Peptides against a protein of PDB entry 7BDX. Designs and how they scored, part 182

Target 1, 212 residues: chain A of PDB entry 7BDX
Amino acid sequence: EMGAAACTLLWGVSSSEEVVKAILGGDKALKFFSITGQTMESFVKSLDGDVQELDSDESQFVFALAGIVTNVAAIACGREFLVNSSRVLLDTILQLLGDLKPGQCTKLKVLMLMSLYNVSINLKGLKYISESPGFIPLLWWLLSDPDAEVCLHVLRLVQSVVLEPEVFSKSASEFRSSLPLQRILAMSKSRNPRLQTAAQELLEDLRTLEHN

## One batch from the design tools (peptide; made by RFdiffusion4, then SolubleMPNN)

Design b2_p20_1_s3 (from b2_p20_1, 13 letters changed)
Fold by OpenDDE base, seed 1:
Structure b2_p20_1_s3 (fold): chain B 212 residues (1-212), chain C 212 residues (1-212), chain A 20 residues (1-20)
Amino acid sequence: as target 1 above (212 residues)
Amino acid sequence: as target 1 above (212 residues)
Amino acid sequence: SEAAEETRKETDELGKELLA
């Protein structure tokens, strides 16, 4: 309980750039993010196949951790820190996104996807994530999720890839051969306006790349 | 481990006034400080009479909690919050300071005393603390500690009492009858310059009050 | 970036929802 409360408060204040700098400027940042990955992994591994996201202190704790990572990744120095000094955490997030089933731990998946998107704002971060083994299949696995927010943040991450020629060129063949076009087209007709817009924008970006 | 790490980072960033405001502005502040008191109490109650401060994650966690309380109490709005909305926490800190033996959990005692001193900067806080049952005996119990930093922060808290006529007048008889003058005189000759100064200043303040 | 700032706001909103 106390751990979850403290971590939640840390999550809340980490929305400030100055707080992120203070977190990273301490000698404990590396250890904190190392244990963060382990804690998130332990939580996901403890989930049975039929068990959804629990309303528990442990769940709240893991959400707060994912939120902190997201807020850190929202800042340039935070992205640089994660990509240089916490690659294991990024690999863990990618792995956990693959381990979770569609519809399982939806809010956690959203936070993790938001963190990856924030990392992808940095060219070095985007390169690192996109070169992760199974990255393209992972995107399509996640895009099969029935949750609109999960799909939204997957589409945003796909956009970061397609808008970067240096990254997209490396995966273009795999990307084109596996693209779930019918799924994206269906999302472009979603009643969720955010999902609809993101899917439409991605379709436009893809069309532009085919003509160039 | 993860809880201690998160709480330690929260402690570090709570040195900022803006972070303290952010912590207190959230809807979780009350719950956080409520559980804080319970956690600190549980830790102290778990200590055997012969067991000193442990180098453990639990100890670090409790130190971080005490540090957060101290940093919150350093800010005017934080003092106001504690005195208005977290009185149970203040009572818990006073109780724990009484429960700990001289030489036991020295660093924790220092942090708790610093938090009480910060609260005592507010007239309302000083009144509340000084009106706590057994406050004067508690000061003398703590002043028997062999640790110079513990004694320093006790003397500072005593100074806050003696320099406030509205508070001192209520306890003047008890204070005078129980004052460990020989102990304070010994501290005024300490090799620790901070302790020496604080003891000398208090002796001067007391002499001034006897002549007025 | 503006996109990162928007993401921070969304995480704060999600935090409020998760903890309510």
Scores: peptide ipSAE 0.231, ipTM 0.836, DockQ to the pose 0.382; fails the geometry check
Fold by OpenDDE base, seed 5:
Structure b2_p20_1_s3 (fold): chain B 212 residues (1-212), chain C 212 residues (1-212), chain A 20 residues (1-20)
Amino acid sequence: as target 1 above (212 residues)
Amino acid sequence: as target 1 above (212 residues)
Amino acid sequence: SEAAEETRKETDELGKELLA
């Protein structure tokens, strides 16, 4: 309970760039983000197919942790920190996204995807996550989720890959061979306007790359 | 472990006035400070005379909580919040300071005293804590501590009472009748320069009040 | 980046929804 409350407050204040800089300027940042990954992993493993009580203190705690990571990754120095000094956390997030079943822990999945998207704004971060083993299959696994917000943030991450020629060229063969085009086309017809727009934009970007 | 790490980071960033304002501007502040008091109380009760492993995660957690309270109380809006909306926490801190034996949990005692000192900067806060049952006996109990830093912060709190005529007049009879003058005089001869100075200043303030 | 700032806002909104 107290830990969840503290993490929730820390999440809220981490929306400030100056707070992120203060966190990273301290000697405790490395330890915090190391334990963060371990805590998130332990939580996901503990769910063992049980219905997550989304309102539980444990859930709030893990959501707050994921939110903190996301807010750190939203800042240039935070991205540099994560990519240079906290790669184990990035590996953990990728692993957890693979371990979670479609529809399982939807809100956590969204937060983790948002953190990866923010990391992808940095070319070094995008290179790191996209070169992770099984990254392309992971994207398609996540795109099978019934939740529109999960799919939206997956599409954003796919777009980050597609929009970077140096990164896309490395995975282009695997990407094109496994692309769930019908799924993306279905999303472009979604009643969710954000999902629809993201799917349409990605389809346009993909068409542009086929003509080049 | 994770809770302690999060609280430690929150403590560090709470040194900023803007972070304190952000904490207090949220809808979670009341809950956080309510649980803070409960957590600190539970910790102190759990010690049951055992040697506190000062380096334990539990100790770090509680120290961080006390540090956060201190940093909040250092800001004008934070003092207003604590005195108006979190009085139970102030009552808890006073209780815990009474429950701890001389030499027990020294660092926690210092942090709690620092928080009360910061609260005492606000006249309303000073009135509240000084009118708490057993406040004057508590000050003398704390002044019996062998630790120089504990005694220093007790002397600062005593000085806050002495320097406020409206507050001092309400307790002047009890204060004068129970004043551990010999103990304060001994502190004015301390080899610790901070303690020595604080004791000397208090003695000068007390002499000034006797001549008026 | 504008994209990162948008993500911060979305994260804060999610925080309000999940932690309300």
Scores: peptide ipSAE 0.230, ipTM 0.836, DockQ to the pose 0.417
Fold by OpenDDE base, seed 2:
Structure b2_p20_1_s3 (fold): chain B 212 residues (1-212), chain C 212 residues (1-212), chain A 20 residues (1-20)
Amino acid sequence: as target 1 above (212 residues)
Amino acid sequence: as target 1 above (212 residues)
Amino acid sequence: SEAAEETRKETDELGKELLA
C-alpha cells in the first residue's frame, strides 16, 4: 500500500521538468530505473497465474512506474538519460509488450507505448527502439489488440518510424512486406476519432513514401 | 527494494516548495500521510524482535517517509496541511518517539524531531504538539538519549516552547517541576558545539523567564 | 517539442483515470 502511494506521488510530481532533472541529477537514478524494469518484469511474469486484480497495490505500483518512465521520456534530458544509461529498461518495455496477450493489461500497454513514443521523439531513441530485434513483428502483434487506445499508440509509434527516412529506409522492406494494411484501413473507419485520424494520417504518409 | 527507491526519490524532490505544493494540491495527499503514519508505526512495533538491520529496505523506506514529512513541514502550506488535515500523523510521531528506547533508531528519532520542530514554527502547530498528552515527560524521555543529535533537536523543541509565552504559560508549572536541569547543564559543557550552544541558549532563556 | 507536451498531458489524464 505505502509503496504504491509513494510511487503514485512520484509519478504525479514527475510531470514537472524540474522534478525530472532533480531525479536524474541524483546518484540514485540509475538504480531506480534498473529496479523499475525488474519490478515491471516480475509483475508481468506473475500474471500467468491468478488474475491479479487490476486494482491491486501491485498493479497501481507498476502503473506509476510506467508513468514515471513516460514523464521522464517527455523531457529532452530524460530521453538522453534513458537511451544512454537505461537501455535495459527500454529493452524490458519492448519485451513486456511482446509477452502480454491481446486485451491483457491494456492500461499498462498504453503507458509503455507512450514511453516508447516519447523516446522516439529523439532520433537516437527512435533508432535504438526501431533497431531492436523483432520490433516490426512486435508492432503488428500490438496492433492486433482489440483496444482502441493500444492501437492508437502503436499507430503513433509506426508514424514516428515512417516519418524518419533514415530509420524507415533500414526497415522499409520488412515494413512493406508485413504491414497489416487491412487492419489499418479498418482503423481509418473507426468511430474513435483519435484512432481514425491516426490511421488516416499513417495511410497518407505511407502513400507518400510509395510515390517518392 | 523498489518501494524504498521510489520513496527516497520522492524525499529528495520534496525539498522543493513547488513539489510540496504539488503533493498537497493533489487528492492523494490525505491517504499518503495516513498510510505514512501507519507504516512508521508498523516498523517501530516490529523492532521489539530481531534487530532489523538499519540498512534494510524497510528502514530506508521509513527514513524517507520521515524525511518527506520534515520537508513538508518546512513549508508554510505544509505546516498548515499537517496541523489541519494530518494531526493523526503528528500524534503518531509523538507516540513513536515515546515508544523508542534510548539509543534505538537514533536517525529516525532525529528526523521525527526535525519534523516536529518544523511544525512548531507555526503557532498553531506548536500549540497542538505542546498540548499533546504527556508532551513534557516525552521531552525528558528523549533528552535522556545518549545521542547528541537527538538531544540537540529536543533542546530546539524545548526552546520553541519556552520562547512562546502563550504556550509556555500553560505548561510552566509542569516544566519547572520536572526540568532535568543537571542534564541540560551537562549539555552546556558538551564538546559538541551545536549541542553546547543550544543548551546554553536554553539556559539563558529559562533564566530570563525566572527573572520576569 | 509540441509532441512531448501533448504526451505529458495524456499521461497526466491517464494517471487520473487509473487512480480514480
Scores: peptide ipSAE 0.227, ipTM 0.835, DockQ to the pose 0.377
Fold by OpenDDE base, seed 4:
Structure b2_p20_1_s3 (fold): chain B 212 residues (1-212), chain C 212 residues (1-212), chain A 20 residues (1-20)
Amino acid sequence: as target 1 above (212 residues)
Amino acid sequence: as target 1 above (212 residues)
Amino acid sequence: SEAAEETRKETDELGKELLA
């Protein structure tokens, strides 16, 4: 319980750029993020198909950790730190997103996807995650999720790849060959307006790339 | 391990007034400080005379918690919060200081004493802790500690009481009757310059009160 | 970036939902 409470507070205060800088300026940041990855991995491995109680201390703890990572990644120096010094954490997030089944741990997936999106704002971060083994298949796996918020954040991450020509050019062949176009088209007709808009924009961006 | 790491980071960033305000402005502060007290109490009760490994995750965790409380108490709004909304935590700190033996958990005692001193900067806080049952005997118990830093922070807390006439007047009779004058005089001759100075100043303040 | 700030707001909202 206490650990979850502490992490929750740390998550809340990490919404400040100054707090993120303070976290990263200390000597404990590397260890913290290393253990974070391990903790999240251990949690996901423990789920064995059981419906996680959203309100459990364990869930709260892991959500708070994911939230902290996301907030760190929202800041330029935080992105740089993660990509330069905590690559294993990024690898772990990608792995965990692959290990989770559709509909499983939806909120955790959202937070992890948000963190990856934030990392993708940095070209170096985007390059790193997009060059990760199985990245494109992972995106499509995640896009098969029934949850609209998961799908939204996947589409945003896909868009980050598509909008960066230097990155997209490296994966363009694989991307085009495996693109779940029908799935994205279905999302462009979603009743969820955010998902609908994101899917429409992505489709427009993709069309622009086909004509160029 | 992860809990200790999170608390350690939270401790570090809580050195900022803005972070303290952010902690207290949230809806989780009350619960956090409630659990903090319980956690510290559980830790102290578990010691059963064993020499605590200073480097244990458990120790680090509890030290970080005490550090957070101290940093919160260093800020005016933090003192107000503790005295108005987290009195049980203050009671617990006082209790734990009484439960620990001389020479036991020295660093934790220091942090707890620092937190109480910070609380004592607020007149309401000083009134609250000084009116706690057994407060004066507790000060003398703590002053029997062989550790100079513990004794220093006890003397500072005693000085906070002595320097506030409104508070001192209520306990003056008990204080004067039980004052370990010989102990304080011995500290005024300490090789530790900080302890020496604090003891000398307190003796001067006490002399001033006897003449008025 | 504006996009990063938006995600920060969303994380705060998620935090409120998970802790409610």
Scores: peptide ipSAE 0.230, ipTM 0.836, DockQ to the pose 0.382

Design b2_p20_1_s4 (from b2_p20_1, 15 letters changed)
Fold by OpenDDE base, seed 4:
Structure b2_p20_1_s4 (fold): chain B 212 residues (1-212), chain C 212 residues (1-212), chain A 20 residues (1-20)
Amino acid sequence: as target 1 above (212 residues)
Amino acid sequence: as target 1 above (212 residues)
Amino acid sequence: SEEAEEIRKETQELGKELLA
């Protein structure tokens, strides 16, 4: 309980750029983010059993950790840190997003996807995550989620790839061959306005790329 | 380990006034500080056994918690919060300072004493801690510590009481009857310059009060 | 970026919802 409470407070204050800089300016950042990945992985691996622990201190703890990572990734120096010094954490996030089933741990998936999106704001970060093994299949796996928020953040991440020609060119063949076009089209007709807009914009971006 | 790491980061960033304000501005502050007291108490109660766990994650965790409390108490709004909303934590700190033996858990004692000193900057805080049952005997118990830093912070806290006539008048009889004058005189001759100075200044303050 | 700030806000709001 205490750990979760402390982590939640740290998450709250990490919304500040100055706090993120302070976190990264310390000699403990590397260890913290290393343990973060391990903790998240342990949590996800524990889910194969009794579902009811979602309201546990552990769930709150992992959620707060994901929030911290997201807030760190929202800052330029934070992105640089994650891509340079905590690649294992990024790999872990990608792995966990793949290990979670559709509809499972939705809120955690949302935060993890937000963190990856934030990392993708930097070309170096985008290159790293997009070149990760199984990245494209992972996107489609995540896009099969019944949750609109999960799908929204997947579409945003896909858009980040599509809008960067240097990255998209490397994946274009695999992307085009596996694109769940019908799924994205269905989302463009969603009653969720955010999801609808994101899907429409992505479809427009994809059409533009086909004409170039 | 993860909890200790998160708590340590929170401690580091809590050195900022803005971070303290952010901690207190959230709806989780009350719960956090409540659990903080309980966690500290549990740790101290566990010490009756094997001494070797001082280098444990738990020790680091409790140390970080004490650091957070100290940093919060260093800010005006933080002092107000502690005195108004977390009195149980203050009582716990006083209790733990009494439960710890001379030479035991020195670094933790120092941080806890610093937190109480910071609280004492406000008249309301000073009144509260000084009116706590056994406060004066506790000061003398702590002043028997072999550690110069512990003694230094005890003397600073005593000085805070002595320099506030409204508080000192209520305790003056008990204070004068139990004052470990010989111990304070010995400290005024210490090779530790900070302890020496603090003891000398306190002796001067006490002499001034006897002439008034 | 403005977008990053919106994401930070969104994550904080989501956190509030989970803790409520």
Scores: peptide ipSAE 0.029, ipTM 0.813, DockQ to the pose 0.292; fails the geometry check
Fold by OpenDDE base, seed 2:
Structure b2_p20_1_s4 (fold): chain B 212 residues (1-212), chain C 212 residues (1-212), chain A 20 residues (1-20)
Amino acid sequence: as target 1 above (212 residues)
Amino acid sequence: as target 1 above (212 residues)
Amino acid sequence: SEEAEEIRKETQELGKELLA
């Protein structure tokens, strides 16, 4: 209870750039983010089968941790910190996204995907994430999720790769050969306006790349 | 480990007025400070006899909580919040200060005393604390502590009462009849300059009151 | 920058929903 409350407050105030800078300016940041990854991993490993996110102190704690990572990654110095000093955390997030089943821990997936997207705002971050082993299969695994919000953030991450020629060129062959086109087309017809828009924009970007 | 790390970071950033305002501006503040009191109380209740503060995650967690309270109380809106909305927390701090033996949990005592001192910066806070049942006996109990830093912060709190005629008049008879004068005189001869100064200033203030 | 700010807002909104 207390841990969740403290992390929740820390998450809330970490929406401020100055707070993120204060966190990173301390000597505790490295340890904190190392433990963060371990804690998230421990939580996911504790899940039995297709157990959904429970309204528990533990889940709240992990959500707050993922939220903190997202807010840190939303700032330039935070992205630099994560890519330079907390790569293991990024690897953990990628791993956990792969370990979670479709429909499992939806909100956690969304937060983790948001964090990775924020990291991808920098070319260095995008390169690191996209060059991670199994990244493309992971995207399609996540895109099989029934949750529209998970799919939305997957599509946003895919767009980040597609929009950067230097990054896309490295994975273009694998990407094109494995693209779940029918799934993306279905999303472009979604009743969810945000998902529909993201899918349509991705399809347009992909069409543009095929003409080049 | 993770809870202690999160609370420690929250404590660090709560030194900022804007962060304190952000904490208090949320709907989670009341619950957070309620749980804070419970957590500190639970920790103190778990102590066996004259067990000193251990370098543990639990102690670190509680230290961070006490630090957060101190930082909140350092700001005008924070003091107002504590006195209006978290009186139970203040009562808990007073209780815990009484429950801890001399030499026990020294650092926690210091942090809690700092928080009460910060609350006492406002007349309303000073009135609330000083009118608490057993407050004067508590001060003398704490002043029996062998730790100079504990004694220093007790003396500062005593000075806050002595310097406010409206507050002091209500407890003057009990205060004068129970004053551990020999102990304070001994402190005025301390090798610790801060303790020496605080004791000397208090003695001067007391002499001034006797001449009125 | 603008995109990052939007993501921060979305994250905070999601956080509020998670805590509700």
Scores: peptide ipSAE 0.029, ipTM 0.810, DockQ to the pose 0.361; fails the geometry check
Fold by OpenDDE base, seed 1:
Structure b2_p20_1_s4 (fold): chain B 212 residues (1-212), chain C 212 residues (1-212), chain A 20 residues (1-20)
Amino acid sequence: as target 1 above (212 residues)
Amino acid sequence: as target 1 above (212 residues)
Amino acid sequence: SEEAEEIRKETQELGKELLA
């Protein structure tokens, strides 16, 4: 309980750039983010199919951890830190997104996807994530989720890849051959306006790339 | 381990006034400080005489909690919050200082005493602390500690009481009747220059009050 | 970036929902 409360407060204050700088400027950052990955992994491995995300102190603790990572990745120096010094954490996030089943831990998936998107703002970060083994299959696995918010954040991450020629060119063949086009088309008809817009924009971007 | 790491980071960033404001401006502050008191109490109650302060994640966690309280109390709005909304925490700190034996948990005692001193900067805070049952006997109990830093921070707290006429007048009779004058005189001859100075200044303040 | 700031806001709002 105390750990979850402390972590939640740390998450809240990490919305400030100065707080992120303070966290990273100290000598405790590496250890903290290392333990963060381990803790998130332990949580996901302990999940039985029926665990409701919000019902435990442990779940809230892990949400706060994922939130901290997201807020750190929202700042330029934070992205640099993650990409250079906490690659294991990024690997863990990618792994955990693969380990979670569709409909499982939706809120956690959203936070993790948001963190990856923030990391993708850096070209170095985007390259690192997109060159991870099984990255493209992972995107499609995540896009099979029934949750609209999960799908939205997957589409945003896909768009980050598609809009960067230096990254997209490396995976273009695999991307085109495995693209769940019908799924994206269905999302462009969603009642969720954010998902609808994201899917439509991605479809337009993809059409532009096919004509080039 | 994760909780201690998160709490340690929160302690570090709480050195900023803006972070303290962010912590207190949220809806989680009351719960956090309530649990803080409970956690500190549980730790102190679990202590066997031989527990070395620095050797456990639990000890570091409790130190970080006490540090957060101290940093919050260093800010005007933080003092106001503690005095108005977290009185139970202040009561707990006073109780725990009484429960700890001389030589036990020195670093924790120092942090707790620093937090009380910071609270004493507010007249309302000083009144609240000094009107706590057994406060004066507690000061002398703490002054029996063999640790120079503990004694220093006790003397600072005593000086805050002595220098405030509105507070001192209420306890002047008990204070004068129970004052460990020989102990304070011994401290004025300490090799620790901070302790020596604090003891000498307090002796001068006390002499001034006896002549009035 | 403006987008990163929006994401920070979204994560904070999600946090409020999770902790409520």
Scores: peptide ipSAE 0.027, ipTM 0.804, DockQ to the pose 0.308; fails the geometry check
Fold by OpenDDE base, seed 5:
Structure b2_p20_1_s4 (fold): chain B 212 residues (1-212), chain C 212 residues (1-212), chain A 20 residues (1-20)
Amino acid sequence: as target 1 above (212 residues)
Amino acid sequence: as target 1 above (212 residues)
Amino acid sequence: SEEAEEIRKETQELGKELLA
């Protein structure tokens, strides 16, 4: 309980850029983010089958950790730190997104996807995550999720890849050959307006790239 | 381990007034400080006899919690919060200082004493802690500690009481009758310059009060 | 930067929802 409360407060205050800088400026940052990845991994491994997200102190604790990572990645110096010094954490997040089944730990997946998106704002970060083995298949696996929020954040991450020519060109062939076009088309007709818009925009971006 | 790391970071960033305000401005502050007291109490209760401070993640976690409380109490709004909304935590700190034996958990005692001193900067805080049952005997119990840092911070807290006429007058009789004068005199001859100075200053303050 | 700030706000709101 205490750990969850402390992490929740740290998550809240990490919304400040100055707090993120303070976190990273100390000698404890590397250890914190190393253990963060391990803690998240341990939590996911503790889940049984297709169990829904637990309403527990442990789940709240992991949410707060994922939120902290996301808030750190929202700042330029935080992105640089993660890409240079916490690559293992990024690898862990990618792995966990693959380990979780569709519909499993939806809120955690959303936070992790948001963190990856924030990392992808930096070209170096985008390059790093997109060059991870199995990244493209992972995107399609995640896009099979029944949750609209998960799918929305997947589409946003896909869009980040598509909109960066240097990154997209390196994997364009694999991307095009495996693109779940019918799924994205279905999302473009969703009653969820955010998902609908994201899917439509991605489809337009893809069409533009085919004509160029 | 993760909880300790998170609390350590929260401790570090709580050195900022803005972070303290952010902690207190959220809806989680009351719960956090409630659980903080419980966690510290549980830790102290888990100690066996006259065991020295454990070099463990748990001890580091509790140090960080005590550090956070101290940092919160260093700010005016933080003192007001503690005195108005977290009195149980203050009661817990006073209790724990009594429960710990001389030489036991020295660093924790120092942090807790520092937090109480910070609270005592506010007249309302000073009144609250000094009116706690057994407060004066507690000061003398703590002053029997072999650790110079513990004794130093006790003397500082005693000085806060002595320098506030409204507070001191209410307990002056008990204070004078139980004052460990020989112990304080011995400290005024200490080779530790900080302890020596604090003891000398307190003796001068006491002499001034006897002549007035 | 604007997108990152929006995401930060979204994560905080999500945190409030999940941890309330």
Scores: peptide ipSAE 0.027, ipTM 0.803, DockQ to the pose 0.363; fails the geometry check

